# Peptides against a protein of PDB entry 6KZJ: the designs that were tried, part 2

Target 1, 71 residues: chain A of PDB entry 6KZJ
Amino acid sequence: SPDLLSEVSEMKQDLIKMTAILTTDVSDKAGSIKVKELVKAAEEEPGEPFEIVERVKEDLEKVNEILRSGT

## One batch from the design tools (peptide; made by RFdiffusion4, then SolubleMPNN)

Design b1_p8_5_s2 (from b1_p8_5 with D5P K8L)
Fold by OpenDDE base, seed 5:
Structure b1_p8_5_s2 (fold): chain B 71 residues (1-71), chain A 8 residues (1-8)
Amino acid sequence: as target 1 above (71 residues)
Amino acid sequence: IPIKPEFL
């Protein structure tokens, strides 16, 4: 149904936005990650929903490491 | 994600 496709599309967009927020907040401290290139790559080739979830997971792990180390 | 044809 078009409703289910719209729901899946919205969920995908929300995961992309979450990844972008997490990558931008760590970028002020993580030297030389081209945030602009990652954001563009996430916009043009976001990948399948699974790859987006794996990127969000990796970003959360990085945030946790920063919070634990204080660096 | 595989979607069943009945849900399209």
Scores: peptide ipSAE 0.097, ipTM 0.743, DockQ to the pose 0.016; fails the geometry check
Fold by OpenDDE base, seed 2:
Structure b1_p8_5_s2 (fold): chain B 71 residues (1-71), chain A 8 residues (1-8)
Amino acid sequence: as target 1 above (71 residues)
Amino acid sequence: IPIKPEFL
């Protein structure tokens, strides 16, 4: 249905936004993710939902590591 | 992502 496609599209956009927030906030410690590349990937070719979820997972793992280590 | 017709 059009409503389900709209809901999935919104959820995808929210995951992209969360990934962008997490990667920008940890930029001082995340020694390899170019914020510009993530923003461009979000705007030009948002990866398949699996790739977005994997990026969010990796960013959450980094946040958890920072919180646990205090660094 | 391909969506099955029953979900459209």
Scores: peptide ipSAE 0.093, ipTM 0.734, DockQ to the pose 0.017; fails the geometry check
Fold by OpenDDE base, seed 1:
Structure b1_p8_5_s2 (fold): chain B 71 residues (1-71), chain A 8 residues (1-8)
Amino acid sequence: as target 1 above (71 residues)
Amino acid sequence: IPIKPEFL
């Protein structure tokens, strides 16, 4: 239905925004993360919701590594 | 996402 497509599209947009926030906040502290590649992949045609969730998961893993290492 | 025709 058009309503379900709108809901999925909104959810995808929110996940892309979350990925951008996570990547930008860690970029200022992690001098070696290819943030430009992740942001560019997120700004490319909104992948399947699964692909967006996997990017957010990868960003959270990177944040955890930074917090644990202190670098 | 492959959407079934019943959900379009």
Scores: peptide ipSAE 0.094, ipTM 0.738, DockQ to the pose 0.016; fails the geometry check
Fold by OpenDDE base, seed 4:
Structure b1_p8_5_s2 (fold): chain B 71 residues (1-71), chain A 8 residues (1-8)
Amino acid sequence: as target 1 above (71 residues)
Amino acid sequence: IPIKPEFL
């Protein structure tokens, strides 16, 4: 369904957000507030960044199989 | 390969 492509796109965006959280230097108090907000937003996501990556990978593999075989 | 209904 079109919902699968929307779901994969959303998960990809979430992975980008998680990457930003992991790479942000928390050295600034203003940065720390934004990081805490992003961390809270990430905690609302079902699973840790690794679990999200594994789900996205599995779904992309399924999409690839559909595109390759049509079945 | 049968596609699961969640992927249609």
Scores: peptide ipSAE 0.094, ipTM 0.710, DockQ to the pose 0.047; fails the geometry check

Design b1_p8_5_s3 (from b1_p8_5, 3 letters changed)
Fold by OpenDDE base, seed 1:
Structure b1_p8_5_s3 (fold): chain B 71 residues (1-71), chain A 8 residues (1-8)
Amino acid sequence: as target 1 above (71 residues)
Amino acid sequence: IPIKPEYL
């Protein structure tokens, strides 16, 4: 439905924003980004883009560790 | 991305 497409597009936009927040040095832009609000929003709705990005970051970190250590 | 079952 049109509603589903709008919801998916919004979620994709939020995922991109969360990715930027979690991958950039927040020290230089922390004054403009309400990171705490985003964390709270993700805690309220499991599976929101922030939580998805956090899981992806954790998985990539594990992959990097395996590649670096060879084990 | 979770999709609500009501929209499927």
Scores: peptide ipSAE 0.092, ipTM 0.734, DockQ to the pose 0.022
Fold by OpenDDE base, seed 5:
Structure b1_p8_5_s3 (fold): chain B 71 residues (1-71), chain A 8 residues (1-8)
Amino acid sequence: as target 1 above (71 residues)
Amino acid sequence: IPIKPEYL
């Protein structure tokens, strides 16, 4: 169904956007995060939805670490 | 993501 393919494509794009938001929001605090590299990778070769989810998960873990450390 | 052919 074209509708399901569109839905999956939208979900993929939303996950990419969430990753970009998380990396951008923590960019000032997370000096170790190569924000430019991650944004470029998301633009040129985002990968499969699973890989995008794993990037979002990693970014959430980084945010949690920053919040816990207070740095 | 594996999609079942009947949903395409």
Scores: peptide ipSAE 0.077, ipTM 0.730, DockQ to the pose 0.016; fails the geometry check
Fold by OpenDDE base, seed 4:
Structure b1_p8_5_s3 (fold): chain B 71 residues (1-71), chain A 8 residues (1-8)
Amino acid sequence: as target 1 above (71 residues)
Amino acid sequence: IPIKPEYL
């Protein structure tokens, strides 16, 4: 359905934005990405792309620790 | 290597 495709497209765009926030130093200055606002909005809705990315990031950090320690 | 079951 067109509605489903629009929803998926929006979700992908949000995921990309959240990924950028989580992986780079982003300023909250006027005219830049409003990190604080986007983070707050994404945290209010369970299952939003931000929460998914945060979970994946946490899992990757755990994997990295295992690989680095060898135990 | 302590790996959680979710990673197996």
Scores: peptide ipSAE 0.036, ipTM 0.670, DockQ to the pose 0.037; fails the geometry check
Fold by OpenDDE base, seed 3:
Structure b1_p8_5_s3 (fold): chain B 71 residues (1-71), chain A 8 residues (1-8)
Amino acid sequence: as target 1 above (71 residues)
Amino acid sequence: IPIKPEYL
């Protein structure tokens, strides 16, 4: 369905945005929140971007293994 | 991962 492809595309865009936030050197404008604090906050909250990204990566690896094994 | 039919 074109709606499903649009939803997946939006999800991909959000994933890219989250990755950019996590990888950008927070040197200039994110006031007091260190990258380490953002990562820790994301580790503590299951709905936070970092944990979501890690779960998505794990799920994609599992899908890849299923596709490779045929099981 | 069990892929549910509704996702295909």
Scores: peptide ipSAE 0.042, ipTM 0.625, DockQ to the pose 0.033

Design b1_p8_5_s4 (from b1_p8_5 with D5E K8R)
Fold by OpenDDE base, seed 3:
Structure b1_p8_5_s4 (fold): chain B 71 residues (1-71), chain A 8 residues (1-8)
Amino acid sequence: as target 1 above (71 residues)
Amino acid sequence: IPIKEEFR
């Protein structure tokens, strides 16, 4: 069986990278997404699977907001 | 993110 926690962790790292690209290309107005806090949270010991999923959900919501607003 | 992965 694949390690779903490892897969979710890799997905989170990809979302952080995408967020960093979107926030650098979209001029200084993406001021609501603390990329530094997302990176720190990815380096922390993975919490319970539920906590990981909730954090990934929050990260996806932030990416979706950038994509919808263009900012 | 791969869209297709088989659960193993």
Scores: peptide ipSAE 0.117, ipTM 0.744, DockQ to the pose 0.025; fails the geometry check
Fold by OpenDDE base, seed 5:
Structure b1_p8_5_s4 (fold): chain B 71 residues (1-71), chain A 8 residues (1-8)
Amino acid sequence: as target 1 above (71 residues)
Amino acid sequence: IPIKEEFR
């Protein structure tokens, strides 16, 4: 449904925001979480539902890496 | 995500 796609898109946007918060306090040596690439991928048309889910999955993997490494 | 709500 269009509502589910909107909800998944919102979740992606929230993941980008969380990633930005987690990376802004990490001094210049945090191994380049390309927040710029996440933002760019959010500004690009999310595409088909599968492409949205794959990008959300990638964002979750990046958040998990931050949480696991502490950097 | 309340997945259950999206299907109601």
Scores: peptide ipSAE 0.125, ipTM 0.765, DockQ to the pose 0.021
Fold by OpenDDE base, seed 4:
Structure b1_p8_5_s4 (fold): chain B 71 residues (1-71), chain A 8 residues (1-8)
Amino acid sequence: as target 1 above (71 residues)
Amino acid sequence: IPIKEEFR
């Protein structure tokens, strides 16, 4: 259903927002996470459901790296 | 996301 694709897309957008918050709170020196790359990936066409899920997985890995580093 | 509602 188009609903499932929309829900996964919204989840991706929320992960990007969380990444942006975490990178801004840890000061301008968290030089490892390209917030610009996450924003670009959000502006790209979602594509097929599989492509959206793979991007969500990548965004989760990036958030996990921020949380583990404390930066 | 309540995964249980995702499958409706």
Scores: peptide ipSAE 0.127, ipTM 0.764, DockQ to the pose 0.023
Fold by OpenDDE base, seed 2:
Structure b1_p8_5_s4 (fold): chain B 71 residues (1-71), chain A 8 residues (1-8)
Amino acid sequence: as target 1 above (71 residues)
Amino acid sequence: IPIKEEFR
C-alpha cells in the first residue's frame, strides 16, 4: 500500500536524523558515517519498495555500528 | 521516534 511506503520513508528519514545527531560530536575516527551520503539518499527519488527496504536495512546497520562504537 | 502503528 502507498501508506506502508510512506511509513518506511518516514522511518528512513528518522534514521538519518538520528545518525546526524549521533555523528555530530564524533571527530575524525575511522568509521564516521557520512551524514551527507544519507541525506543525499533521502533526497533521491525512492526506488522500488525493495530498494527502499535495502537502504533502510543499511541505515539500521550503520546506526547499530555507531551505537556499538560510541563514535 | 514515534512509531505510528498503521496496522489496526
Scores: peptide ipSAE 0.138, ipTM 0.760, DockQ to the pose 0.026

Design b1_p8_6_s1 (from b1_p8_6, 4 letters changed)
Fold by OpenDDE base, seed 2:
Structure b1_p8_6_s1 (fold): chain B 71 residues (1-71), chain A 8 residues (1-8)
Amino acid sequence: as target 1 above (71 residues)
Amino acid sequence: DLLDRLLA
């Protein structure tokens, strides 16, 4: 239905925004994160929902590592 | 703050 597609599309957009925020906000401490590449991927070619989720998952894992280490 | 931006 159009409502379901709209809901999925909105979720996709939210995940893209979250990926960008997580990537850029931790850029100073994220030594192993390819910040510019991840930002470009999120904004230029976000891809399918699964690909977006995988990027967000990876970003969250890296953020968790930074927070756990305190650096 | 990361959380503030995430929830904005």
Scores: peptide ipSAE 0.042, ipTM 0.588, DockQ to the pose 0.062
Fold by OpenDDE base, seed 1:
Structure b1_p8_6_s1 (fold): chain B 71 residues (1-71), chain A 8 residues (1-8)
Amino acid sequence: as target 1 above (71 residues)
Amino acid sequence: DLLDRLLA
């Protein structure tokens, strides 16, 4: 339903915001850390917060697709 | 993962 899609979209947007905070905050605190390095670090350490957020974001995108198409 | 839990 459109209500479920709206809620999933809101959750996705919140995760995008959290991802941005994680990347910028880590860059500020660690000094001159590049986004590409953060992505690599997240892949090497699946327990890192950035990688966890990205996995949840991907799952929510899949849910959104299912809700939109019904399949 | 989250999707697996939702579909279970």
Scores: peptide ipSAE 0.044, ipTM 0.610, DockQ to the pose 0.040
Fold by OpenDDE base, seed 4:
Structure b1_p8_6_s1 (fold): chain B 71 residues (1-71), chain A 8 residues (1-8)
Amino acid sequence: as target 1 above (71 residues)
Amino acid sequence: DLLDRLLA
């Protein structure tokens, strides 16, 4: 239903915001962890918060596509 | 997984 689609879309946006928060204190400066390194670290440790958020976000995208298509 | 729970 349209109401459920809106609810799932809002939840997806919340997860995107949380993902941004998890990566905001990184810098390209020497001695700092870069965003690309955090992504690699998350893949090596699938239980880390960033990877968990990305997994949930992917699931919500799948739900969104199902609701949008009606199939 | 979460998708399965949401669609159940």
Scores: peptide ipSAE 0.049, ipTM 0.614, DockQ to the pose 0.035
Fold by OpenDDE base, seed 5:
Structure b1_p8_6_s1 (fold): chain B 71 residues (1-71), chain A 8 residues (1-8)
Amino acid sequence: as target 1 above (71 residues)
Amino acid sequence: DLLDRLLA
């Protein structure tokens, strides 16, 4: 359904925006900690907001492909 | 993950 695809795409875009907010927020509070280290640490911790957002974003991409292809 | 939960 095109409406369902649009909804999934919107959710994906929102998650990308949330990811940007989370990464900048942790960077602002990082002090001497490097951004790359913070991103890696967040990705390795399943309970951290950034990691959760990234997993959901990836899942929505998969859902989008399935819905678009019909398979 | 979310996709697994949707398909389960």
Scores: peptide ipSAE 0.048, ipTM 0.612, DockQ to the pose 0.041

Design b1_p8_6_s2 (from b1_p8_6, 5 letters changed)
Fold by OpenDDE base, seed 1:
Structure b1_p8_6_s2 (fold): chain B 71 residues (1-71), chain A 8 residues (1-8)
Amino acid sequence: as target 1 above (71 residues)
Amino acid sequence: DFLDRLLK
């Protein structure tokens, strides 16, 4: 349905935004009130873009450790 | 668990 497609598109955009927040130096954006609000809003419900991006980040860190250490 | 998530 168009409503479901809109919701998925919004979620995708939020994932991109949260990825940027978690991967960039947040100190450069610390003056942006919107960044803190996005982080706070994403912590409220399980399955929100923030939690998903955090899981992806953690998994990528584990992959990096395996590749770097050879174990 | 990690490998299972990675391969899904």
Scores: peptide ipSAE 0.025, ipTM 0.567, DockQ to the pose 0.031
Fold by OpenDDE base, seed 5:
Structure b1_p8_6_s2 (fold): chain B 71 residues (1-71), chain A 8 residues (1-8)
Amino acid sequence: as target 1 above (71 residues)
Amino acid sequence: DFLDRLLK
């Protein structure tokens, strides 16, 4: 449905924003109220893009360990 | 809720 596609597009945009926050050195953004607000809002809503990105990141770390060690 | 709808 058009509504579902709109929701997917919104989720994609949020995932990009959260990925950028999670992959950058948080030390550079530690004083940013806007970043802190985004992280807090994402943590308070289970299943939001933040939680999705964290799960994917954990899985990718496991894959990376397998590729690096061969086991 | 949205993810549940997407995965169904």
Scores: peptide ipSAE 0.038, ipTM 0.599, DockQ to the pose 0.027
Fold by OpenDDE base, seed 2:
Structure b1_p8_6_s2 (fold): chain B 71 residues (1-71), chain A 8 residues (1-8)
Amino acid sequence: as target 1 above (71 residues)
Amino acid sequence: DFLDRLLK
């Protein structure tokens, strides 16, 4: 339905925003994380919803690693 | 929105 499509589109946009927030608020101290590349991917070419979800998942894992390490 | 629902 058009309502479901609107909700999915909203969810996609929110996931993009979450990725941008997570990447911009962390330091480049987690080894392989590159903030500028992840932000650019989220803003310019986010890709398909699955790719966005996987990126958000990866960002959350990196945030967790930073918090656990204390650095 | 979705974010609000997710974070509540």
Scores: peptide ipSAE 0.056, ipTM 0.648, DockQ to the pose 0.037
Fold by OpenDDE base, seed 4:
Structure b1_p8_6_s2 (fold): chain B 71 residues (1-71), chain A 8 residues (1-8)
Amino acid sequence: as target 1 above (71 residues)
Amino acid sequence: DFLDRLLK
């Protein structure tokens, strides 16, 4: 339904914002550490906030695709 | 997983 699609889209956007906060906060403190390495390190730690956010974000993207396609 | 719980 359009209401469910809108709700999922909003949740996706919130997770994108959370991801940005997590990555920028860590990146600013890391100084010389490459953002790419920090992202990878966060992804290699299951259960860490960044990994959780990215996992849920991916699931919401899949939901959004299903709802938009109708299949 | 989350997607499974959400869709079922």
Scores: peptide ipSAE 0.044, ipTM 0.599, DockQ to the pose 0.035

Design b1_p8_6_s3 (from b1_p8_6, 5 letters changed)
Fold by OpenDDE base, seed 4:
Structure b1_p8_6_s3 (fold): chain B 71 residues (1-71), chain A 8 residues (1-8)
Amino acid sequence: as target 1 above (71 residues)
Amino acid sequence: DMLARLLK
């Protein structure tokens, strides 16, 4: 369905933007990225790409901690 | 190990 393809494309674009936010030291004053708006969108729609990326990031941080400690 | 538990 063309509607499904459009939805997937939109989700992919959002995921790319949110990944940039999570991987870079961005200031709240960065005019090109509405960080506060993306956070609100994630809270209103569970399972949005932002929440998925946040979960993956947290898991990777835990993995990194295990590897550093050797435990 | 702890890593295996994390990935489950």
Scores: peptide ipSAE 0.037, ipTM 0.602, DockQ to the pose 0.029
Fold by OpenDDE base, seed 1:
Structure b1_p8_6_s3 (fold): chain B 71 residues (1-71), chain A 8 residues (1-8)
Amino acid sequence: as target 1 above (71 residues)
Amino acid sequence: DMLARLLK
Protein backbone atom coordinates (compact mmCIF):
# COMPACT_ATOMS: atom_id res chain seq x y z
CA SER B 1 0.00 0.00 0.00
CA PRO B 2 1.32 3.45 -0.87
CA ASP B 3 -0.05 4.75 2.43
CA LEU B 4 1.85 2.09 4.35
CA LEU B 5 5.06 2.80 2.43
CA SER B 6 4.73 6.51 3.20
CA GLU B 7 4.18 5.74 6.88
CA VAL B 8 7.21 3.42 7.01
CA SER B 9 9.33 6.03 5.25
CA GLU B 10 8.26 8.67 7.76
CA MET B 11 9.00 6.32 10.66
CA LYS B 12 12.46 5.62 9.26
CA GLN B 13 13.20 9.32 9.00
CA ASP B 14 12.04 9.95 12.56
CA LEU B 15 14.10 7.01 13.81
CA ILE B 16 17.22 8.47 12.20
CA LYS B 17 16.51 11.85 13.80
CA MET B 18 15.98 10.26 17.20
CA THR B 19 19.22 8.32 16.85
CA ALA B 20 21.03 11.59 16.23
CA ILE B 21 19.38 13.19 19.28
CA LEU B 22 20.28 10.33 21.60
CA THR B 23 23.86 9.86 20.36
CA THR B 24 24.96 13.47 19.94
CA ASP B 25 25.69 16.05 22.60
CA VAL B 26 22.41 17.71 23.57
CA SER B 27 24.38 20.95 23.80
CA ASP B 28 24.95 20.84 20.06
CA LYS B 29 22.96 23.79 18.77
CA ALA B 30 21.64 21.85 15.80
CA GLY B 31 18.50 23.98 15.58
CA SER B 32 17.09 21.65 12.93
CA ILE B 33 16.21 18.83 15.33
CA LYS B 34 12.77 19.22 16.91
CA VAL B 35 13.28 17.09 20.02
CA LYS B 36 10.02 18.21 21.64
CA GLU B 37 7.98 17.15 18.62
CA LEU B 38 9.42 13.64 18.63
CA VAL B 39 8.87 13.30 22.39
CA LYS B 40 5.23 14.28 22.00
CA ALA B 41 4.77 11.85 19.12
CA ALA B 42 6.12 8.98 21.22
CA GLU B 43 3.82 9.87 24.10
CA GLU B 44 0.77 9.98 21.85
CA GLU B 45 1.35 6.77 19.89
CA PRO B 46 3.08 3.73 21.42
CA GLY B 47 5.81 2.29 19.24
CA GLU B 48 6.86 5.61 17.76
CA PRO B 49 10.55 5.96 16.81
CA PHE B 50 11.46 7.85 19.99
CA GLU B 51 10.30 5.02 22.23
CA ILE B 52 12.05 2.42 20.08
CA VAL B 53 15.35 4.33 20.00
CA GLU B 54 15.18 5.02 23.74
CA ARG B 55 14.78 1.30 24.41
CA VAL B 56 17.65 0.47 22.08
CA LYS B 57 19.86 3.05 23.78
CA GLU B 58 18.99 1.69 27.21
CA ASP B 59 19.70 -1.88 26.13
CA LEU B 60 23.04 -0.88 24.60
CA GLU B 61 23.99 0.88 27.83
CA LYS B 62 23.21 -2.30 29.74
CA VAL B 63 25.32 -4.34 27.33
CA ASN B 64 28.16 -1.85 27.69
CA GLU B 65 27.98 -2.11 31.48
CA ILE B 66 28.12 -5.92 31.32
CA LEU B 67 31.10 -5.84 28.95
CA ARG B 68 32.93 -3.25 31.05
CA SER B 69 32.33 -4.81 34.48
CA GLY B 70 32.00 -8.47 33.54
CA THR B 71 28.79 -8.67 35.56
CA ASP A 1 -0.74 0.91 14.62
CA MET A 2 1.93 0.54 11.94
CA LEU A 3 3.02 -2.94 12.99
CA ALA A 4 -0.55 -4.19 12.94
CA ARG A 5 -0.97 -2.86 9.40
CA LEU A 6 2.29 -4.47 8.27
CA LEU A 7 1.13 -7.86 9.54
CA LYS A 8 -2.29 -7.74 7.82
Scores: peptide ipSAE 0.039, ipTM 0.590, DockQ to the pose 0.025
Fold by OpenDDE base, seed 5:
Structure b1_p8_6_s3 (fold): chain B 71 residues (1-71), chain A 8 residues (1-8)
Amino acid sequence: as target 1 above (71 residues)
Amino acid sequence: DMLARLLK
């Protein structure tokens, strides 16, 4: 439905913003991205895009360290 | 690249 498509589109946009927050220096873009609001919104809803992306990032960082160390 | 696909 159009409503579902709009919701998915919004979710994707949120994921893009969250990814940018997690992968770039937040200090330079904090003024434009409303980082504080997005972080707070994600913290209130486990499973929202920011928290999902952050968990994925943490897991990827762990995998990277394992691969680099060989252990 | 998964990140590139997410960001497009």
Scores: peptide ipSAE 0.031, ipTM 0.610, DockQ to the pose 0.074
Fold by OpenDDE base, seed 2:
Structure b1_p8_6_s3 (fold): chain B 71 residues (1-71), chain A 8 residues (1-8)
Amino acid sequence: as target 1 above (71 residues)
Amino acid sequence: DMLARLLK
């Protein structure tokens, strides 16, 4: 239903915001470490919050496509 | 079912 798609879309946007908070909060204390390098480093650690958020975000994108297509 | 495959 369109209501489920709206809810999934909102959740996806919230995950994007959470990802930004996680990366910027770490970056502000990172000194010489670049943001892009921090993002990649966090993605390589499956137990770290950023990697978990990215995995969930990817799964929600898949759910969104499934719900929109009806398959 | 596509949802079932996603949730495995």
Scores: peptide ipSAE 0.037, ipTM 0.611, DockQ to the pose 0.030

Design b1_p8_6_s4 (from b1_p8_6, 4 letters changed)
Fold by OpenDDE base, seed 5:
Structure b1_p8_6_s4 (fold): chain B 71 residues (1-71), chain A 8 residues (1-8)
Amino acid sequence: as target 1 above (71 residues)
Amino acid sequence: DFLKRLLA
């Protein structure tokens, strides 16, 4: 369905934007995070919404580790 | 591709 496809596509784009925000926001504090690689992966080969969600999840986990360790 | 095919 074109309408549902548009809705899913918009959701996909929102998730990509969230991933970009997360990687950019923690870039100055995360020496262990390969920011360039993560950004390129999100831009060039984002994948299906599920794969994008998994990348966002990974970013959130890294943010959590930074907050927990204070580094 | 999967979701696109499903919703098309």
Scores: peptide ipSAE 0.051, ipTM 0.678, DockQ to the pose 0.023; fails the geometry check
Fold by OpenDDE base, seed 2:
Structure b1_p8_6_s4 (fold): chain B 71 residues (1-71), chain A 8 residues (1-8)
Amino acid sequence: as target 1 above (71 residues)
Amino acid sequence: DFLKRLLA
């Protein structure tokens, strides 16, 4: 239904925003994190909600690694 | 495809 589609679309946009927040304030001290590429992927080619969720999951994992390592 | 499947 249109209401469900609107709700999912809103969630999609929120996930994109979260990805941007996670990547804008992270340091480049992680070995495999590419902030510039992650931001562009979130804004230009976000993909379907599943792909966005997986990207956010990966970003959270990388942030956690940075915080845990203390570097 | 994800959205189509979700709304089907």
Scores: peptide ipSAE 0.044, ipTM 0.650, DockQ to the pose 0.024
Fold by OpenDDE base, seed 1:
Structure b1_p8_6_s4 (fold): chain B 71 residues (1-71), chain A 8 residues (1-8)
Amino acid sequence: as target 1 above (71 residues)
Amino acid sequence: DFLKRLLA
């Protein structure tokens, strides 16, 4: 269904924006935090907002694949 | 695991 695919794609896009905001805000507060360090910090601290957003984004991508493939 | 995480 094209309506379901569009809705999932919109949610994924919003989560990508949220991820970008989280990385930039943390970088601004800490001065020069590398994206690489943020990714590792999220991996070690699964409860951090960045890691949560990344998990949800990945899940929505999987949903989109299922809907698009029809399986 | 995917379904459990999605529904959590």
Scores: peptide ipSAE 0.032, ipTM 0.612, DockQ to the pose 0.048
Fold by OpenDDE base, seed 4:
Structure b1_p8_6_s4 (fold): chain B 71 residues (1-71), chain A 8 residues (1-8)
Amino acid sequence: as target 1 above (71 residues)
Amino acid sequence: DFLKRLLA
């Protein structure tokens, strides 16, 4: 349904925004800490907000593809 | 598998 697709798309966008906030905030506080190091740290801490957001974002992207393709 | 992960 187009309504569900739109809602999922909005949720995906919100999660992308949250991810950007988390990464930039951590990067700013970390100073010289590289992005790749932050990603690895998040992967090692699956319960941390960044990793949770990334997981849900990935799921919503898959849902979006299914809804858009109809398959 | 995807649906199970999504709903878990």
Scores: peptide ipSAE 0.029, ipTM 0.613, DockQ to the pose 0.038

Design b1_p8_7_s1 (from b1_p8_7, 3 letters changed)
Fold by OpenDDE base, seed 4:
Structure b1_p8_7_s1 (fold): chain B 71 residues (1-71), chain A 8 residues (1-8)
Amino acid sequence: as target 1 above (71 residues)
Amino acid sequence: TNAQKALE
């Protein structure tokens, strides 16, 4: 279904936008905390919104790659 | 793949 491809593409784009917002917000709050430490903290907390968004984004990127490759 | 087949 071409509609499913369009929906997946839109959802991927939305997740990328949310990721950008989350990374910016954590960077602005990082007075003394290095961005790398915030990323590490997010990696340690897989249930936090940033890690959830990143995981779903990665899964959608994999789906997109499969669809583009035709395999 | 199953993902490709879902769009056919």
Scores: peptide ipSAE 0.052, ipTM 0.655, DockQ to the pose 0.019; fails the geometry check
Fold by OpenDDE base, seed 5:
Structure b1_p8_7_s1 (fold): chain B 71 residues (1-71), chain A 8 residues (1-8)
Amino acid sequence: as target 1 above (71 residues)
Amino acid sequence: TNAQKALE
């Protein structure tokens, strides 16, 4: 339904916002850790909040595509 | 995929 697609889109947007908050909060506390290093560290630690958010965000994008295509 | 499982 259009309501389900809207809900998935809203949840995806919230995950993008959470990603931005996680990157900024870690940058403010880490002082000298480059954003690039934080991204790599998150990829190496799949259980860390940033990497979990990115993985869920990717899954929601795929769900949205499946729902729109009917496949 | 995880996306397919989420729709089940």
Scores: peptide ipSAE 0.035, ipTM 0.585, DockQ to the pose 0.025
Fold by OpenDDE base, seed 1:
Structure b1_p8_7_s1 (fold): chain B 71 residues (1-71), chain A 8 residues (1-8)
Amino acid sequence: as target 1 above (71 residues)
Amino acid sequence: TNAQKALE
């Protein structure tokens, strides 16, 4: 359904925005922590909002690729 | 795919 595809697209965009907010907030608080270290720390804490958002974002990107390929 | 067809 076109409406459902629009909703999924909006959700993907929202997850990208949330990821940017989460990474920025952690970077601002952790004045010396490199972005790479923040990503690694998020991987160490799979229950943290950043890792949850990244997993869902990746899944939505996979869905989007399937839809674009027509497979 | 079946996934695309279900979402159309």
Scores: peptide ipSAE 0.049, ipTM 0.639, DockQ to the pose 0.019; fails the geometry check
Fold by OpenDDE base, seed 3:
Structure b1_p8_7_s1 (fold): chain B 71 residues (1-71), chain A 8 residues (1-8)
Amino acid sequence: as target 1 above (71 residues)
Amino acid sequence: TNAQKALE
């Protein structure tokens, strides 16, 4: 449904914004921590809000691809 | 997965 695609796209954008907020708050205190190291530190804590948001974002991206491609 | 549920 076009309405479902619009809703999923909006949700994905909101999750990206939340991810940016979560990453910037940790980055402002850690001026030299590479984004890659933050991702690795997050991977050790699968319960951290950032990792949860990234998993949901990935799932929504997959939904969007399925709905757009029909596969 | 959430993707699978969206197809149901």
Scores: peptide ipSAE 0.041, ipTM 0.589, DockQ to the pose 0.023

